# Designs tried in a protein design run: peptides against a protein of PDB entry 5HOI. Part 345

Target 1, 351 residues: chain A of PDB entry 5HOI
Amino acid sequence: FRYMPFSPAGTPFGFTDRRYLTMNEVGYVSTVKNSEQYSITVSFFDVGRFREYHFEDLFGYDLCFLNEKGTLFGQSKTGQIQYRPHDSIHSNWTKIIPLQAGERITSVAATPVRVIVGTSLGYFRSFNQFGVPFAVEKTSPIVALTAQNYRVFSVHYSQFHGLSYSLSELGTSSKRYYKRECPLPMSLPNINSDMKKDANLDYYNFNPMGIKSLFFSSYGDPCIFGSDNTLLLLSKWRSPEESKWLPILDSNMEIWKMSGGKETTDIHVWPLALAYDTLNCILVKGKHIWPEFPLPLPSEMEIRMPVFVKSKLLEENKAILNKKNEIGADTEAEEGEEDKEIQIPVSMAAE

## One batch from the design tools (peptide; made by RFdiffusion4, then SolubleMPNN)

Design b1_p30_8_s3 (from b1_p30_8, 15 letters changed)
Fold by OpenDDE base, seed 2:
Structure b1_p30_8_s3 (fold): chain B 351 residues (1-351), chain A 30 residues (1-30)
Amino acid sequence: as target 1 above (351 residues)
Amino acid sequence: MYISPKIYLPRSPPLERVSAKEAIAKLLAE
């Protein structure tokens, strides 16, 4: 097994000079080979909120994580990381992560408040958004990372134990674990069955774990999308004994249903994010299971969330509305009809 | 001074999200 750099929804070069380093609900980061250099472009779906920007990459960044405040880049072999705020108010910063002989950065994640680096030897490094280090922890080898606010979802790999996951919160003074190196019930790519198609071999060489993406839902639940095209959601993660992975979407089955039962073996889901009960994804037609250039428009796929998750979200929303009504009795709130996108507080993560 | 042609990647598509059902119907018609 070879550890490869992982970024959420990243694509291989294949036979082209360009690829996506990462993509999610915020946007997509692309890189183009230009002789010995790379040109990186950070593009956004919300063109009213964000301005597209580009820069020359002399380092060959192969790791990326995009959030609403900035982009984290990493070079897996050299240990270089760079954080680039989307605004011009905050400065870019660069650091070198010390790597041992043969060690690689395998994944990076960034939130508006935290930067996380994971390695092939299981070094978990945490920083604030300005690159000030908090801690270094030794874990099992890290193969994938994602983060939302202070919370980190990490995937680990052991040759003896297979895939495991951790869910942790990076407070100001300490790291808390909700889950620590628990078994991850995700199927690995089957080399013998899937490698009969050249396109599957190219993708396997790029991503041998078959993790297309991992993210937090809008409700703060860890999600993972594997090679089996099933979306797994971690439910009840605040209750260690009640926590379970829910297969909330078989994307192949949903494509088949939406087609009216036609053959859809050339239609692929490329996951971006889970917003409420909707999977944001790119639908791809062709031999490659990943999007090419130009990027197709994102599609919204409705998910039938389990009733027990919906009920809890409704209870938490009622509790927040009731608290707002108890506090709001004294302030004459001016009737500005701004479409209050109900920013469901990250505290409403399903227990 | 050879100005290396800036490889302009295509601009970000507009915020137009399509339903998966409509997108699949389009892809099946192609």
Scores: peptide ipSAE 0.432, ipTM 0.749, DockQ to the pose 0.284
Fold by OpenDDE base, seed 4:
Structure b1_p30_8_s3 (fold): chain B 351 residues (1-351), chain A 30 residues (1-30)
Amino acid sequence: as target 1 above (351 residues)
Amino acid sequence: MYISPKIYLPRSPPLERVSAKEAIAKLLAE
């Protein structure tokens, strides 16, 4: 196993001179190798709100995080990070993160108010948007980061315990944990089954954890999309005892259904973001599970909540309706019996 | 019909971040 630099929805070079460093709902960052240099382009989906820009990268940035206010870049080996505001009002800043021998920056995240750096030795470094440090914490090895406002979702790896996650809030004076290195019920890529295809080996070498992306939903719930193409959402994370990962979308199953039951083994979902009840994604067709150039138009995929969540919502709604009926409010709510058979994902039928 | 995907850029999530479950429960109760 090797710690590799992770960026949300980042793609490998493969056999090409270009890749996406990161992509999300805001846009996509591409890098093109030109001899010993790189040309980076920051592109946006909302072309009316943002102007595309490019610059020459002399450092070979292999880490990136895009938000609505700027782009954070990192170099995993040298420890260099750069923050570039989209607006020219604020200056770019560069900093070197001190790394120990063999330590790598494994992930970076940025919000309009925080910059986070995670390393292969489990150093968690927090900064403001101007690169002023808040703290350095030692955690389990960090393999992925995302952040929204003051909240950070971190994924950790231990050889003994596998994947874990933390959910924290970075105040001005203190870090609060909602979850601290709790087990992450995500399957790792199966080397023996998946590596029969050369394209899967290239992706595995780029991203050994198989985490295609992680983000916060529009409601602020941590989401992760693994190699199994299942979108996991952390529900009820504010209630420690009620918190659970929900498989809210089997993307392969949804593609199969949308195809009318055709073979869809060459169609892949590349996740961008979760907005309300829709997964924003790139649909990719081909041997590679990642988008090539030019970037296809984003697609919206409706999320089907698993039966168990709908049944609880129906029970909670029935309980609310029964309480309203006991309180004597004569509102004739028409019982529209749309018994849409919610097919349970096959992964839940095996336990 | 080209359904132009309205890229709903998520507006800044409301200050009171309700969980997806709670938001759906609210929408189903309206």
Scores: peptide ipSAE 0.133, ipTM 0.585, DockQ to the pose 0.029
Fold by OpenDDE base, seed 1:
Structure b1_p30_8_s3 (fold): chain B 351 residues (1-351), chain A 30 residues (1-30)
Amino acid sequence: as target 1 above (351 residues)
Amino acid sequence: MYISPKIYLPRSPPLERVSAKEAIAKLLAE
């Protein structure tokens, strides 16, 4: 086993000179080999809000994270990272992460307020958006990172314990854990069954964990999409005892249903983001489970959110609306919201 | 002047959100 550089929805080169370093709801980052150099292009889905840009990469960046304010690049072997704001008002910055012998940067994440670097030895390094360091923490080996605002979702791997996850908040003074190295109930790629197709072997060599992407939902819930093409959502993460992974989408089953029960073994979902009850994804047809060039248009796949997620989302949206109204009006209305016990249909507890 | 070959990556597709159902129907017709 080798720790490989991971970026959300990143694609391998395959037999081509080009790949996607990362993609999400904001856009996609492409790299093209040009002799000993790389040309990187940062492209956006909202062409009215953002302008596509490109630059020459002399370092061979193999890690990337895109957000609405900038792009973070990393080189897994050298430890070099670069943050490039999309707006020219803010300067680019470069930093070298000190790596031990054999250590690799395995994942990077960036929000408008935080930069995070994870390594194969479990060094978790946090910075502000200007590259000022906050802390270095030693964790289990990090294989994937994503972040939203101050929250970080990290996936860890141990040869002895398999996959685990952490959910943390990077405040100004301290890191708070909501979850710390808890078991992640995601299946690893099965080398013996799935590797009969050369395309699967190429992807496995690129991404041994089979994590196609991980992101936060629009509601701030950690999501992960594995090799089994199931979207897992971490529900109730604020309550440690109630927190659980929900299989909110079997994408193969949904493709099959949407086809009218036709053979869809060559149609693949490539996950980008979860917005409300809709998975933003690329639908790919072919031998490769990842999008090639040109990038197809993003597709929206409706998710039947489990009633528990939908109810809490309605409550959180009501609470956000009520907090917006309470800043305005001191009026005392004690409307007793009756606890409508939404009885879970027994059928959804057994699947 | 090394004209770095401008690899014109196709412009980002417009925010035309396609329904997954419509996209699958199209992919099955190809």
Scores: peptide ipSAE 0.433, ipTM 0.747, DockQ to the pose 0.315
Fold by OpenDDE base, seed 3:
Structure b1_p30_8_s3 (fold): chain B 351 residues (1-351), chain A 30 residues (1-30)
Amino acid sequence: as target 1 above (351 residues)
Amino acid sequence: MYISPKIYLPRSPPLERVSAKEAIAKLLAE
């Protein structure tokens, strides 16, 4: 087994000189190899909100994480990371993560407030958005990371135990675990069955875990999309004993249904994000399960949430709105710039 | 002066979200 650099929805080069380093609901980051150099472009789906930018990459960044405030780059072998704010007001910063012999950065994540680096030896490194280090923790080998605000969803791999996950919150002074190296009920790519197609072998060599992407939903629930094309959502994660993975979408089945039962073996879902009850994805037709260039338009795939979940979310959102209206009536006075913490709607407690 | 060829990667597609059903129908017609 070889630890490979993972980025959410990253694509291999294949036989081309270009690939996507990462993509999500914000946009997509592409790299083009030009001799010994790379040209990186950071592109956005909301062209009114963000301006596309490019730069020359002399380091060969193979890790990337895009958020609404900036892009984190990493080089898996050298340990170099760079954070580039989208706004020119904030300075770029670069640093080197110390790596042991044979250690690789396997994943990076960035939020507007945190930078996270995970390694093949299980070093979990946390920083603020300015690259100031908080802590180094030793965990099981990290294979994937995503983060939202202060929360980190990490995927770990052990040769003996397979995949596990952690869900943690990175405060200023401490790390809290909601879940710590719990079993992840995601199937690994089956080398014997799937490797009959050269395209599957190429993808497996790029991403041996088969994790196409992982993200937080708009509700702040950890989501993972594996090689089986099933979207898993971690429900009730605030209650350790009640937490469960929900298979909320079989994307192959949904493509088949949407086709009217036609053969759809060449149509692939490439996951970007889960917004409410809608999977944002790229639909890809062809031998490769990943998008090529140019990037197709994102598609919205509706997820039939269990009725009880939708009703409960609507009730919780109404209750939050009513509480805000009640609190807003009595306190005229202090117009303090309370940072509008995007109240991540309460966890989808799908029973 | 080596003008590095600005490899214009295709601009970000507009936020025109297509329904997966419509997108699949299009892909099946190709």
Scores: peptide ipSAE 0.432, ipTM 0.749, DockQ to the pose 0.288

Design b1_p30_8_s4 (from b1_p30_8, 15 letters changed)
Fold by OpenDDE base, seed 4:
Structure b1_p30_8_s4 (fold): chain B 351 residues (1-351), chain A 30 residues (1-30)
Amino acid sequence: as target 1 above (351 residues)
Amino acid sequence: MYISPRVYLPRKPPLERVPFKEAVAKLLAE
């Protein structure tokens, strides 16, 4: 086993000069080899909100995380990270993460308020959006990270214990764990069955854990999409005793149903995000399980949320609406019907 | 048929997105 740099929905080069460093609901980051250099392009799905930009990469960034405010880049071997805001108001910053001999940055994540770096030795490093360090924690080896606001979903790997996960909140003064190195019931790639196709071998060499992506849902629930093409959602994570992984989608089964029960081996789901009850994904046709160039338009798959998750989300939404109405009833201040963008509190992850 | 309550959460402006069923149907026809 080798620790490889992981980025959400990142693709290998394969036989090409180009790959996606990361992609999600915001956009996609591509890199192209130009001799000894790389050209990086940060592209967005909302072209009205964001302007595409590119730059020359002299460092060979192999880690990336895209959010609505900026892009975090990392170099797994050198420990260099760079944060690039999408706006011109905030400056880019670069930092070198100190790495021990043989240590690699395995994953990076960034939110508008936090930057997180995870390593093959299990160093978890947290920063603010300006690269000011908060803490260094020693965990089990980190293989994947994602973050939303102050919350971090980390995947860990041990040769003895397999996959585990943590869910933590990075406050100003302290880190809180909701889940700490709990077993992750995700299937690892089956080398013997899945690697019979050379095209899959290249992917598993790039991503030996088979984690196609991990993200937070719009409700703030940790989601992971493995090599089995099953979307797992962590339900009830605020209640540690009630917390469970839910297989909310088998994408192979959904494609099979849509094909009229034909076995299709050339259509693949590439996950981007979960927005409410809709999986945002790229549909890939071909031998490779990952999107090539040009990137196809994203597709929206409606998922049937389990009734018990759905009921709780509805109860939480009602409770928030009721609290807003109770607080709003005492202040008859005439401030106009500005479309108060219902900031779904990221705290509305299903308890 | 569990009707997903369409909670009209303010959809971010519709990114040009292809309905999954239509996208799969297109890919199956190619």
Scores: peptide ipSAE 0.384, ipTM 0.697, DockQ to the pose 0.140
Fold by OpenDDE base, seed 5:
Structure b1_p30_8_s4 (fold): chain B 351 residues (1-351), chain A 30 residues (1-30)
Amino acid sequence: as target 1 above (351 residues)
Amino acid sequence: MYISPRVYLPRKPPLERVPFKEAVAKLLAE
């Protein structure tokens, strides 16, 4: 088994000189191989809020994480990481992560307040947004990371135990676990069924775990999209005994329904994010299950969230709103960023 | 009182997003 660098919704080169390093609801990062160098472009879906930028990559970054404030790059073999703010006001920084012989950075994540590095030996390294280290923790081998604010969703792999996950919060002085190396009920790619199509072989060589993407929902729930094209959401994660993975979408079944019950083998869902009750995705037509160049426009798929999930999300959002109102009464109005209230879709409030 | 850190929800980018049904219908017609 070989640990491969993972980035959310990253694509292989295939037979091309180009790939997506990562993509999500904010945008997409592409890299183009030019001889011994790479050209990286950071593109955004909201062209009014963000300006596209590019740079020459002399290091061959194979890891990426995009957020609303910047892009984190990593080189899996050398241990180099670079954070590039989207705003020119903030400086870029570079750091070398010390790696042991044969160790690889397997995943990186960045929020506006935290940088996380995971390795094939299970070193979990945390930093602030300026690259100042907090801690190094030894875990099971990390294969994927995502983060939102102070929360980290990590996927671990053991040859003996398969896939596990952790959900943690990175405070200023300590890491809190909500979940620690719990079994992840995701099917690994089946070589015998999935690899009968040559087009899937290249993808599984790039991503042996078949994790197409890993993200937090807009409500802060961990989400994973595997090779089975099922979106799993971790519900009730604040209650350790009540936490459950919910299959909230079978994308193959939804395509099948929309085709009028025809077997479609050439339409694929590529997941970006879950925003409220809407899956943001790229629809891909063709032999390859991943988007090519140019990137198609994102599609929005409404998810029929189970009523018991909707009600809990409504309660949690009301609790967040009430806490914002209590804190907002005592702090003088610095006029700046209109915290757009999470408008819960009226469809969720009427059930 | 555990002040839950303000979850900065990513603002929904005002994206030209195609409704999934329409996007699938278009791809099925190609």
Scores: peptide ipSAE 0.385, ipTM 0.695, DockQ to the pose 0.164
Fold by OpenDDE base, seed 1:
Structure b1_p30_8_s4 (fold): chain B 351 residues (1-351), chain A 30 residues (1-30)
Amino acid sequence: as target 1 above (351 residues)
Amino acid sequence: MYISPRVYLPRKPPLERVPFKEAVAKLLAE
């Protein structure tokens, strides 16, 4: 087993000179190998909000995280990281993460307010958006990271215990855990079944955990998409005893239904993000399970969210609205408790 | 603190989003 650099929805080079370092709902970052150098391009789906940019990479960045404010790059072996704001107002910054002998940066994440670095020895390093360090924590070996605002979803791997996850909030003064190294019920790639196709061997060597992507939903729920093509969502994570992983989508089953029950082995879902009840993804046709160049247009798939997830999202939205009203309600007392009964459509109760 | 140069490319057309059912149907017809 070898710890490999992980980035959300990153693709291998395969037999090509180019790959995607990362992709999500904001855009996609590509790298092209030019002799001893790399050319990195940061591209966006919303070209109205953002302008595509590129730069020459002399370091060979193999880690990337894209958000709405900037792109974080990392080099897994050297420990170099670079943050590049999309705007021209904020400066790019570069930092070297100290690594021990044999240690690798395995994942990086960035939000508008936090930068996170995880390593193969389980060092969790947190910074602000300007690269000022907050803390270094020792955890189980980190294999994947994602972050939204102040929240971090980390995936850990132990040879003895398999996959675990943590969910934490990085405040200004302290780290709070909602979940700390809890078992992650995700299947690892089955080397014997999945590797019979040569195309999957290159992907497995690139990503031994088979984590195609991980992200937070628009509602702030941790999501993970494994080698089994199942989207797992962490429900009720605010209630430690009630928290559970929900298989909210089997993408193979959905393709099978849409094909009229035909076994399709050449159509693949590549996950980007979960926005409300819609999975943003790239549909890939061919031997490789990952998107090649040029990138196909993103697709939006409506997900039948389990009823108990919808009900909690409604309760949480009511609680957020009530908190906004409590913060606003030092002004005028207007009465209207319109209990808008959100009629959950009856059609979701019968399956 | 090192500031890396970058080049800003021209804006491309917006990437349209395709409904998943239509995208799958298209790929099945190819």
Scores: peptide ipSAE 0.388, ipTM 0.699, DockQ to the pose 0.559
Fold by OpenDDE base, seed 2:
Structure b1_p30_8_s4 (fold): chain B 351 residues (1-351), chain A 30 residues (1-30)
Amino acid sequence: as target 1 above (351 residues)
Amino acid sequence: MYISPRVYLPRKPPLERVPFKEAVAKLLAE
């Protein structure tokens, strides 16, 4: 087994000079190999909100994470990371992560407020959006990371225990765990069955865990999409005893239903994000299970979320809105009470 | 209790997104 650099929905080069470093609901990052150099392009689905940009990469970035504020790049072997804001107001920054002999950066994640680096030795490094370090923690070997706001979903691998996951919140003062290295009920790629198609061998050499992507839903629930093309959602993660993985979509079964019960082996779902009850994905036709160039338009698939998950998520959203309105009303009421002119009583005229 | 603000991802204007059923039907017809 070899630890490989992982980025959400990243694609291999295959037999081409180009690949996607990452893609999600914001956009897609591509790299083109030109001799010893790479040209990186950051493209967006919302062309009205963001402008596409490109730059020359002399380092050979093999890790990437895209968010609404910037792009994080990483080089797995050298430990170099670079954050590039999408706006021109904030400066780019570069940092070298100290790596031990044989250690690799295996995954990176970035939110508007946090940068996270995970390694093959289980070093979990956290930074603010300006690259100021918070802490270094040693965990089981990290194979994948994603983050939303202050929350981090990490996937770990042990040769003895298989896949595990953590869900944590990176506050200003401390890291809180909601889940800490709990078993992840995801099947690893079966090399003997899945690799019988030569076209899949290149993908599993690129991504030996078969994790096509991981993300947070729009409701803040951890999601993972494995080699089995099943979307798993972690429900009730705030209640440790009630928390469970829900198979909310079998994409192979849904394609099979839409084909009229024919085995379609040439249509593939490539996951981007889960927005409410809609999976944003790329539909891929062909031999390869990943999107090639040009990128097809994203597709929206309605997911029949279990009624219990949708109702609780709506209740939690209402409760957060109500608390924001209460805090907003209490802050407007406190600001409105501060404008009570303290009539200084006149009477301490000293004789 | 630090209520992590649920970033309501604003409903981005519908990007030209193909309904999945129509996209699959198109790919099955090709």
Scores: peptide ipSAE 0.383, ipTM 0.692, DockQ to the pose 0.149

